# Ledger of designs, part 25: peptides against a protein of PDB entry 3J47

Target 1, 121 residues: chain A of PDB entry 3J47
Amino acid sequence: IRLTNQLKSLKGLQSKLKDVVEYLDKVINKELPINHTILGKLQDVFNLLPNLGTPDDDEIDVENHDRINISNNLQKALTVKTNDELMVIYISNLVRSIIAFDDLIENKIQNKKIQEQRVKD

## One batch from the design tools (peptide; aimed at target 1 L3 Q6 L13)

Design b2_p21_7 (made by RFdiffusion4)
Pose (drawn by RFdiffusion4):
Structure b2_p21_7 (pose): chain A 91 residues (1-28, 36-48, 72-121), chain P 21 residues (1-21)
Amino acid sequence: IRLTNQLKSLKGLQSKLKDVVEYLDKVIHTILGKLQDVFNLNNLQKALTVKTNDELMVIYISNLVRSIIAFDDLIENKIQNKKIQEQRVKD
Amino acid sequence: EHLEELQELLNEKLEELEELE
């Protein structure tokens, strides 16, 4: 789902660029200003990425913890299944 | 020039999303 959404965003840019190229050919405004703003707003993320890296580490650690908890419950389920099997054999 | 830069960025992002798919 996230991927489909990202694609839709990029699709708009691609179509928007084509339109702009055609517009410029024809010319040979508000949208242009807006695009410029967007441009000014990856490069900058470079410095900002430094911080993101730290945050990414934290969210990795949280995921690891959740995986451990899931494993624990999984072990309990497996034990219950074994007990059920033993009871069936006895029967 | 800005359009070329945006096109390059677009191509990069499309390649990244193809890899993720």

Design b2_p21_7_s1 (made by RFdiffusion4, then SolubleMPNN; from b2_p21_7, 12 letters changed)
Fold by OpenDDE base, seed 1:
Structure b2_p21_7_s1 (fold): chain B 121 residues (1-121), chain A 21 residues (1-21)
Amino acid sequence: as target 1 above (121 residues)
Amino acid sequence: DLLQKLQKQIKEKLEELQKQL
């Protein structure tokens, strides 16, 4: 029972990883629009994926340690880039919202002035 | 092996996407 469940979970993980590769291929080929929320979640998942390239604790091959560090540095760089892209989108939406509020405030001020003039005439 | 290959493919695709953005 335990071994069968582990094998089923591993096959399920393998299927999901394949679906992620296919999704990324469609985004790269411009068949799908870039969804920054999906990409951010994929990066978080990839950061949480145990490095499957660590042999069990009994062979520190120096070549594997350097590849691990390079992989972690690249993963960190990808995470930073997507956080910066999300931040630019957030700031752009914040600025648009502030402008729209300013336009609404000015419109309300103008409408109030017009009403106050009509009450004096 | 097969999960490591898929993880490597995801990494390569994220790198390629990063170069296109």
Scores: peptide ipSAE 0.022, ipTM 0.477, DockQ to the pose 0.131
OpenDDE base, seeds 2, 3, 4, 5: peptide ipSAE 0.018, 0.020, 0.017, 0.019; ipTM 0.481, 0.461, 0.446, 0.469

Design b2_p21_7_s2 (made by RFdiffusion4, then SolubleMPNN; from b2_p21_7, 10 letters changed)
Fold by OpenDDE base, seed 2:
Structure b2_p21_7_s2 (fold): chain B 121 residues (1-121), chain A 21 residues (1-21)
Amino acid sequence: as target 1 above (121 residues)
Amino acid sequence: SLLEELQKKIEEKLEELKKKL
């Protein structure tokens, strides 16, 4: 019973992973629009994966070495992409802050001019 | 990187505006 349930759960996970791969292939082929929420969740999953590239796992069967390298390269690529996205958000916030300060300065200048005119009248 | 240089320029401009307030 316990082993059968574990096997069923594993098969269910395998099916879900297949569905994710098929989704990604459709996005790459431009058959589906990019869903940033799905991609963000996938990035979270990859970030939670153990860093398979620590050289201290003395049990690297030669067949797993290529899979580990591919996984590490993918994780690195996802990290770079995330950093670039965060930088764009940061720059956008800085630009908004600059515009807000420029508007504030202009408003202060205009208010000062209006006050100076009222004192002359 | 180009983005880092852009960030720096934006931060410099922000500080200039703060001095004018």
Scores: peptide ipSAE 0.031, ipTM 0.634, DockQ to the pose 0.019
OpenDDE base, seeds 1, 3, 4, 5: peptide ipSAE 0.028, 0.030, 0.030, 0.030; ipTM 0.582, 0.621, 0.628, 0.628

Design b2_p21_7_s3 (made by RFdiffusion4, then SolubleMPNN; from b2_p21_7, 7 letters changed)
Fold by OpenDDE base, seed 1:
Structure b2_p21_7_s3 (fold): chain B 121 residues (1-121), chain A 21 residues (1-21)
Amino acid sequence: as target 1 above (121 residues)
Amino acid sequence: SLLEELQKLLEKKLEELEKLL
């Protein structure tokens, strides 16, 4: 019973991981827009994944070392990509804020000039 | 960095706005 439930849970996890991979492939291929909330949650999952590459001391399998390096490189690449996307959004918001403040400043200067003219008339 | 320059520009605009209020 316990082993059967663990196997069922593992199969369910495998199916969900496949769906995530398919989603990521569609995002990479620009078939779907990037959803930052989904990417953030995926990053949290990857950060919680134990280094799939701490070999327990005993078996130096050359095949495991390559998979470990690929996993670490993929995690780093995903982190960098998301950080770059967040940075672009942040910069865009900063620029919009600067423009909005510039327009507000100019409008206040113009209004002050109009008031000063009305007081002189 | 570009980010630091944009932050400085934002701070400058805020200071200009505060002087007009």
Scores: peptide ipSAE 0.095, ipTM 0.756, DockQ to the pose 0.018
OpenDDE base, seeds 2, 3, 4, 5: peptide ipSAE 0.033, 0.031, 0.056, 0.029; ipTM 0.662, 0.661, 0.695, 0.613

Design b2_p21_7_s4 (made by RFdiffusion4, then SolubleMPNN; from b2_p21_7, 10 letters changed)
Fold by OpenDDE base, seed 4:
Structure b2_p21_7_s4 (fold): chain B 121 residues (1-121), chain A 21 residues (1-21)
Amino acid sequence: as target 1 above (121 residues)
Amino acid sequence: SLLEKLQKLLEELEKELEEQL
């Protein structure tokens, strides 16, 4: 029961992160305009992340190792480098920010669709 | 761009969460 609930919560968070990535892809592809309110909330999310590395290590291996290094740095920040109490605080705040951000994305996408439909009528 | 960097970071977060599942 407890493990199943934790798994469900993590799957829910993963789904919300996917929605955020899909939104950013649409903005990058100019399918959606840049929304400064959404970007501000995204910045708030990243400001709640633990420092994923020293800036100095990012200079050298830009090409093929970046994904593994970012994942490893994230894992180190969440499981090894960060005090457990701080980790719980950061994760809790991160989850709250992602939920609020996902709700904002959904609302803005819906509002845009309604506006586009009204212009076609 | 900044947006591309942010997207990449979020994709890595998704991957990490997926690996933990």
Scores: peptide ipSAE 0.019, ipTM 0.490, DockQ to the pose 0.093
OpenDDE base, seeds 1, 2, 3, 5: peptide ipSAE 0.019, 0.019, 0.018, 0.019; ipTM 0.497, 0.487, 0.488, 0.474

Design b2_p21_8 (made by RFdiffusion4)
Pose (drawn by RFdiffusion4):
Structure b2_p21_8 (pose): chain A 91 residues (1-28, 36-48, 72-121), chain P 21 residues (1-21)
Amino acid sequence: IRLTNQLKSLKGLQSKLKDVVEYLDKVIHTILGKLQDVFNLNNLQKALTVKTNDELMVIYISNLVRSIIAFDDLIENKIQNKKIQEQRVKD
Amino acid sequence: NEELVDKLTEYLDEKLEELEE
């Protein structure tokens, strides 16, 4: 789902660029200003990425912890299944 | 404006490559 959403966003840019190219050919306004703003707003993320790296580490650790908890419950489920099998054999 | 289009085209290409990865 996230991927489909990202593709839709990039699709708009692609189409928007084509329109802009055609528009410029014809010319040979507000949208252009807006695009410039967006441009000014990956490169900048470079410096900002430094911080993001730290935060990514934290969210990785949290995911690891959740995986451990899931394993624990999984072990309990496996034990219950074994006990059920033993009871069936006895029967 | 043509330079902006070039820059945004490059940016689009980068994002398409990132999605392919």

Design b2_p21_8_s1 (made by RFdiffusion4, then SolubleMPNN; from b2_p21_8, 13 letters changed; failed a check: too like the target's own chain)
Amino acid sequence: VLDLIEKLQKLIKEKEEELKK

Design b2_p21_8_s2 (made by RFdiffusion4, then SolubleMPNN; from b2_p21_8, 13 letters changed)
Fold by OpenDDE base, seed 5:
Order: C-alpha cells, then sequence, then structure tokens
Structure b2_p21_8_s2 (fold): chain B 121 residues (1-121), chain A 21 residues (1-21)
C-alpha cells in the first residue's frame, strides 16, 4: 500500500513535469502565446528547488556536476528575469512620479493665474 | 535600460526645480 501510493505520486509528478516541458516547447516554438501567470508559477517552483549548486559540504559524484550546472543556469535565468521585472516596476513608479509632478506644476501655474486675476479686479 | 533610467532621473530633477520656482 505505502509503496504503491509513493509510486502513484511519483508518476503523477512525472506527468505534470512532462506537461510543463511540452508547454514550454510550444511557447518556445511560438505555437502558444506566453502566459505570464504560468511563467510566474514556474518561477515559484524553481525558487523552491533546493540549490543543488551551493557546494556546502558533501562529495558529489560526476553525475551531479551536470545537474548542478543546469540548476545554476536556471537559477541565473530566473534571477535575470526577476531583475527585469523589478526594473519594469521601478520605471513604472518613476513614470507615475513624473505624471504627478507635471500635475503639480500645472496646478501651480493655474493657481498663479487665478491670483493674478484677483489682484487686477 | 540604464540610459533610460538616467534620462528619467534627469527629468524628475528638472520638474523638482520647476516646482521650486
Amino acid sequence: as target 1 above (121 residues)
Amino acid sequence: VKELIEKLQKLIKELEEELKK
């Protein structure tokens, strides 16, 4: 019973990972539009992957070196994407601040014109 | 990108100077 349930869970995980790979291949081939919500969830999954690429203490066989390089390249790609997303948020906040300053300048100009009119009447 | 940020930061400073006049 316990072994059968573990094997069923592992097969279910393998199927989900296959569906993710097939989705990514379709996105790379431009057969499907990029869904940012799916990409965000994939980023969350990869951020939860144990850092197989920090060599904190244990002699890891040559088969793990290729997996470590793949995990480090993936983590680097996610870090670059996260930095680009944070940069878009930063630029958006700068643009919002510029618009707010423009509105304040226009309000100051209008208030000055109203005061100059009141002094002439 | 870096050049765009520098241009935006310059524009913010110019607007702050106009608000002080």
Scores: peptide ipSAE 0.023, ipTM 0.593, DockQ to the pose 0.015
OpenDDE base, seeds 1, 2, 3, 4: peptide ipSAE 0.018, 0.022, 0.020, 0.019; ipTM 0.387, 0.559, 0.560, 0.514; seed 3 fails the geometry check

Design b2_p21_8_s3 (made by RFdiffusion4, then SolubleMPNN; from b2_p21_8, 14 letters changed)
Fold by OpenDDE base, seed 5:
Structure b2_p21_8_s3 (fold): chain B 121 residues (1-121), chain A 21 residues (1-21)
Amino acid sequence: as target 1 above (121 residues)
Amino acid sequence: ALKLIEKLQELIKEQEEKLKK
């Protein structure tokens, strides 16, 4: 019973991973539109994966090492993409802050000019 | 990317200094 349930759960996980791969292949081949919500959830899953390539796993067979390297390369690619998206948001906030400061400076200059005119009349 | 962020941060700082005068 316990072993059969573990095998059923593992087969269920394997089927879900296969469905994700088939979905990604269809997106890469432009057969399906890019769904950013699915990609975001996939990124969250990869960010929760342990770094399987830390040197403290001195007991992992050579066949697992190639699968681990593929997973780490995919996680690195997803992390780089997320960092680039966060950087674009940060730059956009900096530009908005600069524009707001320029408007405040212009308003201060105008107010000073109006006060100097009122003191001369 | 990083050089652009540094330049934008310097521009913000320059504008803050102008607003304080």
Scores: peptide ipSAE 0.030, ipTM 0.587, DockQ to the pose 0.016
OpenDDE base, seeds 1, 2, 3, 4: peptide ipSAE 0.028, 0.030, 0.023, 0.026; ipTM 0.535, 0.582, 0.543, 0.507

Design b2_p21_8_s4 (made by RFdiffusion4, then SolubleMPNN; from b2_p21_8, 11 letters changed)
Fold by OpenDDE base, seed 2:
Structure b2_p21_8_s4 (fold): chain B 121 residues (1-121), chain A 21 residues (1-21)
Amino acid sequence: as target 1 above (121 residues)
Amino acid sequence: VEELIKKLQDLIKEKLEQLKK
């Protein structure tokens, strides 16, 4: 179930990325007018994307270095936030497991008392 | 945080041992 949902979500994202590429191709081919608001939002998305490029293109444009540092700092901040959220989920599941064991122990003790009463009657 | 996680894990182990008795 969980893996199937992750694969479905990834396929949904891939479809949306394809729709964006097809939109950009139509704008490049002059089939659609340039919407500056859509283009600005796409630029913001690309500026927020972690550099998924291998560091093997030696084009030191000084303008790219500040953008790379901002992207790396944002990626690090998002990774820290995700780790903190996963930690809170882990602690919450741990506490839930303790409560469930306490309830199970109490139920076992009560069942033992009921059996001991039935053997005395 | 790590100390709290350890305390909670030790409590789960203790409760699991009580269920086996």
Scores: peptide ipSAE 0.041, ipTM 0.689, DockQ to the pose 0.016
OpenDDE base, seeds 1, 3, 4, 5: peptide ipSAE 0.038, 0.038, 0.036, 0.030; ipTM 0.687, 0.692, 0.677, 0.654

## One batch from the design tools (peptide; aimed at target 1 L7 L13 L17)

Design b2_p22_1 (made by RFdiffusion4)
Pose (drawn by RFdiffusion4):
Structure b2_p22_1 (pose): chain A 91 residues (1-28, 36-48, 72-121), chain P 22 residues (1-22)
Amino acid sequence: IRLTNQLKSLKGLQSKLKDVVEYLDKVIHTILGKLQDVFNLNNLQKALTVKTNDELMVIYISNLVRSIIAFDDLIENKIQNKKIQEQRVKD
Amino acid sequence: ELEELEELLEDIDELLDEIEKK
């Protein structure tokens, strides 16, 4: 789902660029200003990425902890299944 | 969807080059 959403966003840019190229050919405004703003707003993320790296580490650790908890419950389930099997054999 | 992503990124680069030439 996230990927489909990202693709939709990029699709708009692609189409928007085509339109802009055609517009310029024909010319040979508010949209242009807006685009410029967006441009000013990856390169900048480079410095900002430094911080994001730290935050990514924290969310990785959290995911690891969740995985351990899930493994614990999984072991319990496996034990219950084994007990059920033993009871059936006895029967 | 990954193939579409690659195509979209290539087209965006080519269109930006065209805009730059203009």

Design b2_p22_1_s1 (made by RFdiffusion4, then SolubleMPNN; from b2_p22_1, 12 letters changed)
Fold by OpenDDE base, seed 5:
Structure b2_p22_1_s1 (fold): chain B 121 residues (1-121), chain A 22 residues (1-22)
Amino acid sequence: as target 1 above (121 residues)
Amino acid sequence: LLNELKKLKQEIEELLKKIEEL
């Protein structure tokens, strides 16, 4: 039950992040005007994200020979788990910010499509 | 401005990739 709800929430997040990428592409390509309110809120969310280090950035050189193999594996596992828990919190905040502008993004995309149709007729 | 939008897009695409790896 908990895992299925997490997978459903993650799929919902993935869909909304794709909508934001599509919006940003349209703004980059000058298909849509820049909305400073949307961009400011997206930037605020990204500034709150933890350093999503590559899985390789948590190779803090454990060239420390021979006495703490149980404590370091537990601390590494706790650090990874804490990073994953923080990531879920930040992802949840990202989702809230994206959903708050989703209707505005979709309305702008639709209004642009309607204008392009009216210029072809 | 345009470079910041490209950076923001890249950050979102990286997040999407990390979400797909979970």
Scores: peptide ipSAE 0.035, ipTM 0.632, DockQ to the pose 0.081
OpenDDE base, seeds 1, 2, 3, 4: peptide ipSAE 0.027, 0.020, 0.024, 0.027; ipTM 0.593, 0.600, 0.588, 0.587; seed 4 fails the geometry check

Design b2_p22_1_s2 (made by RFdiffusion4, then SolubleMPNN; from b2_p22_1, 12 letters changed)
Fold by OpenDDE base, seed 2:
Structure b2_p22_1_s2 (fold): chain B 121 residues (1-121), chain A 22 residues (1-22)
Amino acid sequence: as target 1 above (121 residues)
Amino acid sequence: LLNELKQLKKEIEELLKKIEEL
């Protein structure tokens, strides 16, 4: 039961992260306009993310020393300390942050698809 | 901006990969 609920929550997170990747691809490809409110919320989510880089990705600017320490502590909490509670709290906060703007992302993608269909008719 | 969006995408893809490995 507990593991099944964690796996269900993780699959939900995976789906929402795929929607974020689709959104970012649409913005990168200039299919969607840049939305600074969405980008700001994404940046807030990433400030909560541990640095997923291996210690060999040493080419991201030395000016974020405080972010590197918070990131290293979170990375250690996820990879070295399987304190299931800290991982669940982290994932729960990440999921809540993503859900809080997912409707905005999906609505922007869908509204663009609808507009592109209306121009073909 | 465009480079930051590409890095952000890469970080999400790396997170997705870690989630798939669990």
Scores: peptide ipSAE 0.031, ipTM 0.623, DockQ to the pose 0.085
OpenDDE base, seeds 1, 3, 4, 5: peptide ipSAE 0.022, 0.024, 0.026, 0.023; ipTM 0.584, 0.588, 0.581, 0.617; seed 4 fails the geometry check

Design b2_p22_1_s3 (made by RFdiffusion4, then SolubleMPNN; from b2_p22_1, 11 letters changed)
Fold by OpenDDE base, seed 4:
Structure b2_p22_1_s3 (fold): chain B 121 residues (1-121), chain A 22 residues (1-22)
Amino acid sequence: as target 1 above (121 residues)
Amino acid sequence: LLKELENLKKEIEELLKKIEEL
């Protein structure tokens, strides 16, 4: 049950990270204006990603609520123009959260490899 | 700014690849 929920949360994270890449591409290509409300909400989620390793049932409700809030804020904010200066602070915090999340993913990959080896022995 | 967004995009794509390997 816990591992299946973590894999489901990870698939939902993968979908949201794809949506973020597509958004960043549109912003880089100047197809969309920069939106600080989106970037701030993406930061809030990336700051919660290091905590996705703690199996508290309270995180599933927070993650689903934050994912719904990001989707609604992404849709609303893809329609709204905002200015450049606050974004450097937003990117710096997002990068720090992504690095901490990379360490969490690597730890999950190592744990999966150890579990697969134990099933073969 | 645009270069930092491009670097951030690349880091997210690397994380996505690692997630797909899970």
Scores: peptide ipSAE 0.022, ipTM 0.562, DockQ to the pose 0.032
OpenDDE base, seeds 1, 2, 3, 5: peptide ipSAE 0.021, 0.019, 0.021, 0.020; ipTM 0.566, 0.561, 0.562, 0.598

Design b2_p22_1_s4 (made by RFdiffusion4, then SolubleMPNN; from b2_p22_1, 10 letters changed)
Fold by OpenDDE base, seed 5:
Structure b2_p22_1_s4 (fold): chain B 121 residues (1-121), chain A 22 residues (1-22)
Amino acid sequence: as target 1 above (121 residues)
Amino acid sequence: LLNELKKLKEEIEKLLKEIEKL
């Protein structure tokens, strides 16, 4: 029961993260205008995410020594099956932040698709 | 801004790939 609920929550998170990636691609490609409200909510998501250290982001902002341990713990919680409790905490925080604006992302994507259809007719 | 959005996307895609391994 607990594992099935975790898998269902994880699948929900995966879907919502895909919607966020699709939105970011549309903004990067200039298909959608920059929305500061969505970007502010994305920043809130990432402030709750421990740094997924890219091997190349050794720009040591000296303020993040406690975040580097949490970062390595998230990467380790995602890569190493032995840290399920930390993974669940980080996923739960990420899910809460993403759900808060997912409907706004989907509405923007849908509105763009409707506009593109109207220009072809 | 645009480079930060790209970095942000790459971080989310990295999270997705790690979630897909579970």
Scores: peptide ipSAE 0.056, ipTM 0.656, DockQ to the pose 0.086
OpenDDE base, seeds 1, 2, 3, 4: peptide ipSAE 0.055, 0.044, 0.054, 0.056; ipTM 0.644, 0.641, 0.650, 0.665

Design b2_p22_2 (made by RFdiffusion4)
Pose (drawn by RFdiffusion4):
Structure b2_p22_2 (pose): chain A 91 residues (1-28, 36-48, 72-121), chain P 22 residues (1-22)
Amino acid sequence: IRLTNQLKSLKGLQSKLKDVVEYLDKVIHTILGKLQDVFNLNNLQKALTVKTNDELMVIYISNLVRSIIAFDDLIENKIQNKKIQEQRVKD
Amino acid sequence: LDELKDELTDLSDELQDLLDEL
């Protein structure tokens, strides 16, 4: 789902660029200003990425902890299944 | 302006290739 959403966003940019190219050929405004703002707003993320790296590490650790908890419950489920099998054999 | 149109066309084509691949 996230991927489909990202693609929709990029699609708008691709179409918007084509429109802009055609517009310029015909010319040979508010949208242009807006685009410029967006441009000013990955390069900048480079410095900001430094911080994001730290935060990514924290969310990785959290995911690891969740995986351990899930394994624990999984072991209990497996033990219960074994006990059920033993009871069936006895029967 | 012709150079800008070329650059924007190239960018659009790259984006189109990327969208087709995904």

Design b2_p22_2_s1 (made by RFdiffusion4, then SolubleMPNN; from b2_p22_2, 12 letters changed)
Fold by OpenDDE base, seed 2:
Structure b2_p22_2_s1 (fold): chain B 121 residues (1-121), chain A 22 residues (1-22)
Amino acid sequence: as target 1 above (121 residues)
Amino acid sequence: VKKLIEELRKLAEELEKLLKEL
């Protein structure tokens, strides 16, 4: 009874993971639009996985090397995405600071012109 | 984005293989 329920739960997880692979293939093939919310949730699920690339110190099998490479490539792809998102935030804050500085300069120039007019009248 | 989707697909496929071996 307990073992049969565990096997049923594992088969249910396998079916859901297959549906995720089929979804990602449709997004790669441009059959479906990119949904950033779904991709974010998939990243959160994969960040909860134990690093598939920590060698427990006792078996360098060729299959573990492919898993390590996939994990490292995913981590690199996540790092690049995070750096691009941070760069957009930094550029947006820089542009806002430049606009606010320009508005301050223009306000000072206008205030100076108003004072110079009041001294001529 | 495109590279990230491809690496997520590879990781999902590798997890599917692991679940078939259990």
Scores: peptide ipSAE 0.061, ipTM 0.633, DockQ to the pose 0.161
OpenDDE base, seeds 1, 3, 4, 5: peptide ipSAE 0.057, 0.043, 0.047, 0.051; ipTM 0.635, 0.625, 0.634, 0.635

Design b2_p22_2_s2 (made by RFdiffusion4, then SolubleMPNN; from b2_p22_2, 13 letters changed)
Fold by OpenDDE base, seed 2:
Structure b2_p22_2_s2 (fold): chain B 121 residues (1-121), chain A 22 residues (1-22)
Amino acid sequence: as target 1 above (121 residues)
Amino acid sequence: VKELQKKLRELAEQLEKLLKEL
């Protein structure tokens, strides 16, 4: 029961992340105008995310070494499924941030569709 | 924008991997 609910919540998070990727594709393709408030909230989500990148081996600046260790430790913590309360709290805060962000994207896409319909009438 | 999309795709792929291992 608890594991099934966690898996369902994580599948919900994956779906919302896919919707955000599709939104960014539409912005890159110039189908949607750039929203600085949306981009700012994405940056805040990524600032709360420890670096998920494999270090591109191409700039060993000493400031990246602590970020690489935090990245590898978090990727390892995510991969090892450690029942660490800190990881559950972290994922829960990330999920909340992405939900609030997805709702803002969907509301903006809907508002644009409504405006495009009003210009055709 | 493109860099945010790259990082978001990477997050989605890692969550997919974690979900396949569960």
Scores: peptide ipSAE 0.022, ipTM 0.518, DockQ to the pose 0.460
OpenDDE base, seeds 1, 3, 4, 5: peptide ipSAE 0.019, 0.019, 0.019, 0.019; ipTM 0.519, 0.510, 0.543, 0.523

Design b2_p22_2_s3 (made by RFdiffusion4, then SolubleMPNN; from b2_p22_2, 14 letters changed)
Fold by OpenDDE base, seed 3:
Structure b2_p22_2_s3 (fold): chain B 121 residues (1-121), chain A 22 residues (1-22)
Amino acid sequence: as target 1 above (121 residues)
Amino acid sequence: VKSLIEKLRKLAEELEKLIEEL
């Protein structure tokens, strides 16, 4: 039961991450305008993640000892599977953030379609 | 934008690995 619920939550997160990637591809292709609110929230999600080894983010902003501890605990939770509880809390916060992005993405796509219809009429 | 996509891809790969090990 607990593992099945965790697996369901992880599969849900994976699906929503795919929707966010598809949105970002549409933004790169200039099909949708850049939404700074969506990008800011994505940055907040990644600021909670361990540094996934992008070579350009070696500016360790030394200003939050708490972020380094959260990142190290999360990296241990993801790599060593030793703390299912920290992983579940983290994934739950990511899911909440990504659901809020999905709603913003959908609203932005709908508003764009409505605007394109109004220009054709 | 490109850096965000790469971070999302890495996160998705880590989640897939976690799902396969469950």
Scores: peptide ipSAE 0.020, ipTM 0.576, DockQ to the pose 0.417
OpenDDE base, seeds 1, 2, 4, 5: peptide ipSAE 0.018, 0.019, 0.019, 0.018; ipTM 0.532, 0.529, 0.551, 0.530

Design b2_p22_2_s4 (made by RFdiffusion4, then SolubleMPNN; from b2_p22_2, 13 letters changed)
Fold by OpenDDE base, seed 4:
Structure b2_p22_2_s4 (fold): chain B 121 residues (1-121), chain A 22 residues (1-22)
Amino acid sequence: as target 1 above (121 residues)
Amino acid sequence: TKELIEKLRKLAEELEKLIEEL
């Protein structure tokens, strides 16, 4: 029961992150206007990430080393069972933050689809 | 601004992949 609820919450989080990626791609493609409130809130969500290693100390080739370190440190932070309670609190806060924006993102995506349909009719 | 949006997109996509692997 507890594990099934965690898996269901995680699948819900995955779907909402997909909506965030789809929104950000539409903003990059200039299909949607930049919303500084959404962007500021996404920054707050990512700043709530358990510190995925500060790049504290030493220059060389930031773009590939940061990818590997963020992925490995996040994967390590997600695989380190040793703080299941802080992970659950963190995931719960991340989920709450993403839920509060998902309705806004989905409303922006849907409103655009409705406007594009109305221009074709 | 554009670079910030691209960084946020990348972080969201990386977090999505990590959640899919769990």
Scores: peptide ipSAE 0.047, ipTM 0.662, DockQ to the pose 0.177
OpenDDE base, seeds 1, 2, 3, 5: peptide ipSAE 0.026, 0.024, 0.044, 0.039; ipTM 0.630, 0.621, 0.651, 0.649

Design b2_p22_3 (made by RFdiffusion4)
Pose (drawn by RFdiffusion4):
Structure b2_p22_3 (pose): chain A 91 residues (1-28, 36-48, 72-121), chain P 22 residues (1-22)
Amino acid sequence: IRLTNQLKSLKGLQSKLKDVVEYLDKVIHTILGKLQDVFNLNNLQKALTVKTNDELMVIYISNLVRSIIAFDDLIENKIQNKKIQEQRVKD
Amino acid sequence: LIEELKELEEELTELIEELEEE
């Protein structure tokens, strides 16, 4: 789902660029200003990425903890299944 | 500039195609 959404966003840019190229040919405004703003707003993320890296580490650790908890419950489920099997054999 | 924008458009088209394949 996230991927489909990202593609939709990029699609708009692609089509928008084609339109802009055609517009410029024809010319040979508000949208242009808006685009410029967006441009000014990955390069900048480079410096900002430094902080993001730290935050990514924290969210990785959280995911690991969740995985451990899931394993624990999984072991209990396996034990219950074994007990059920033993009871069936006895029967 | 128009050539650069056309190149950017092509790059985005390639990127979108690659992502759609994934």

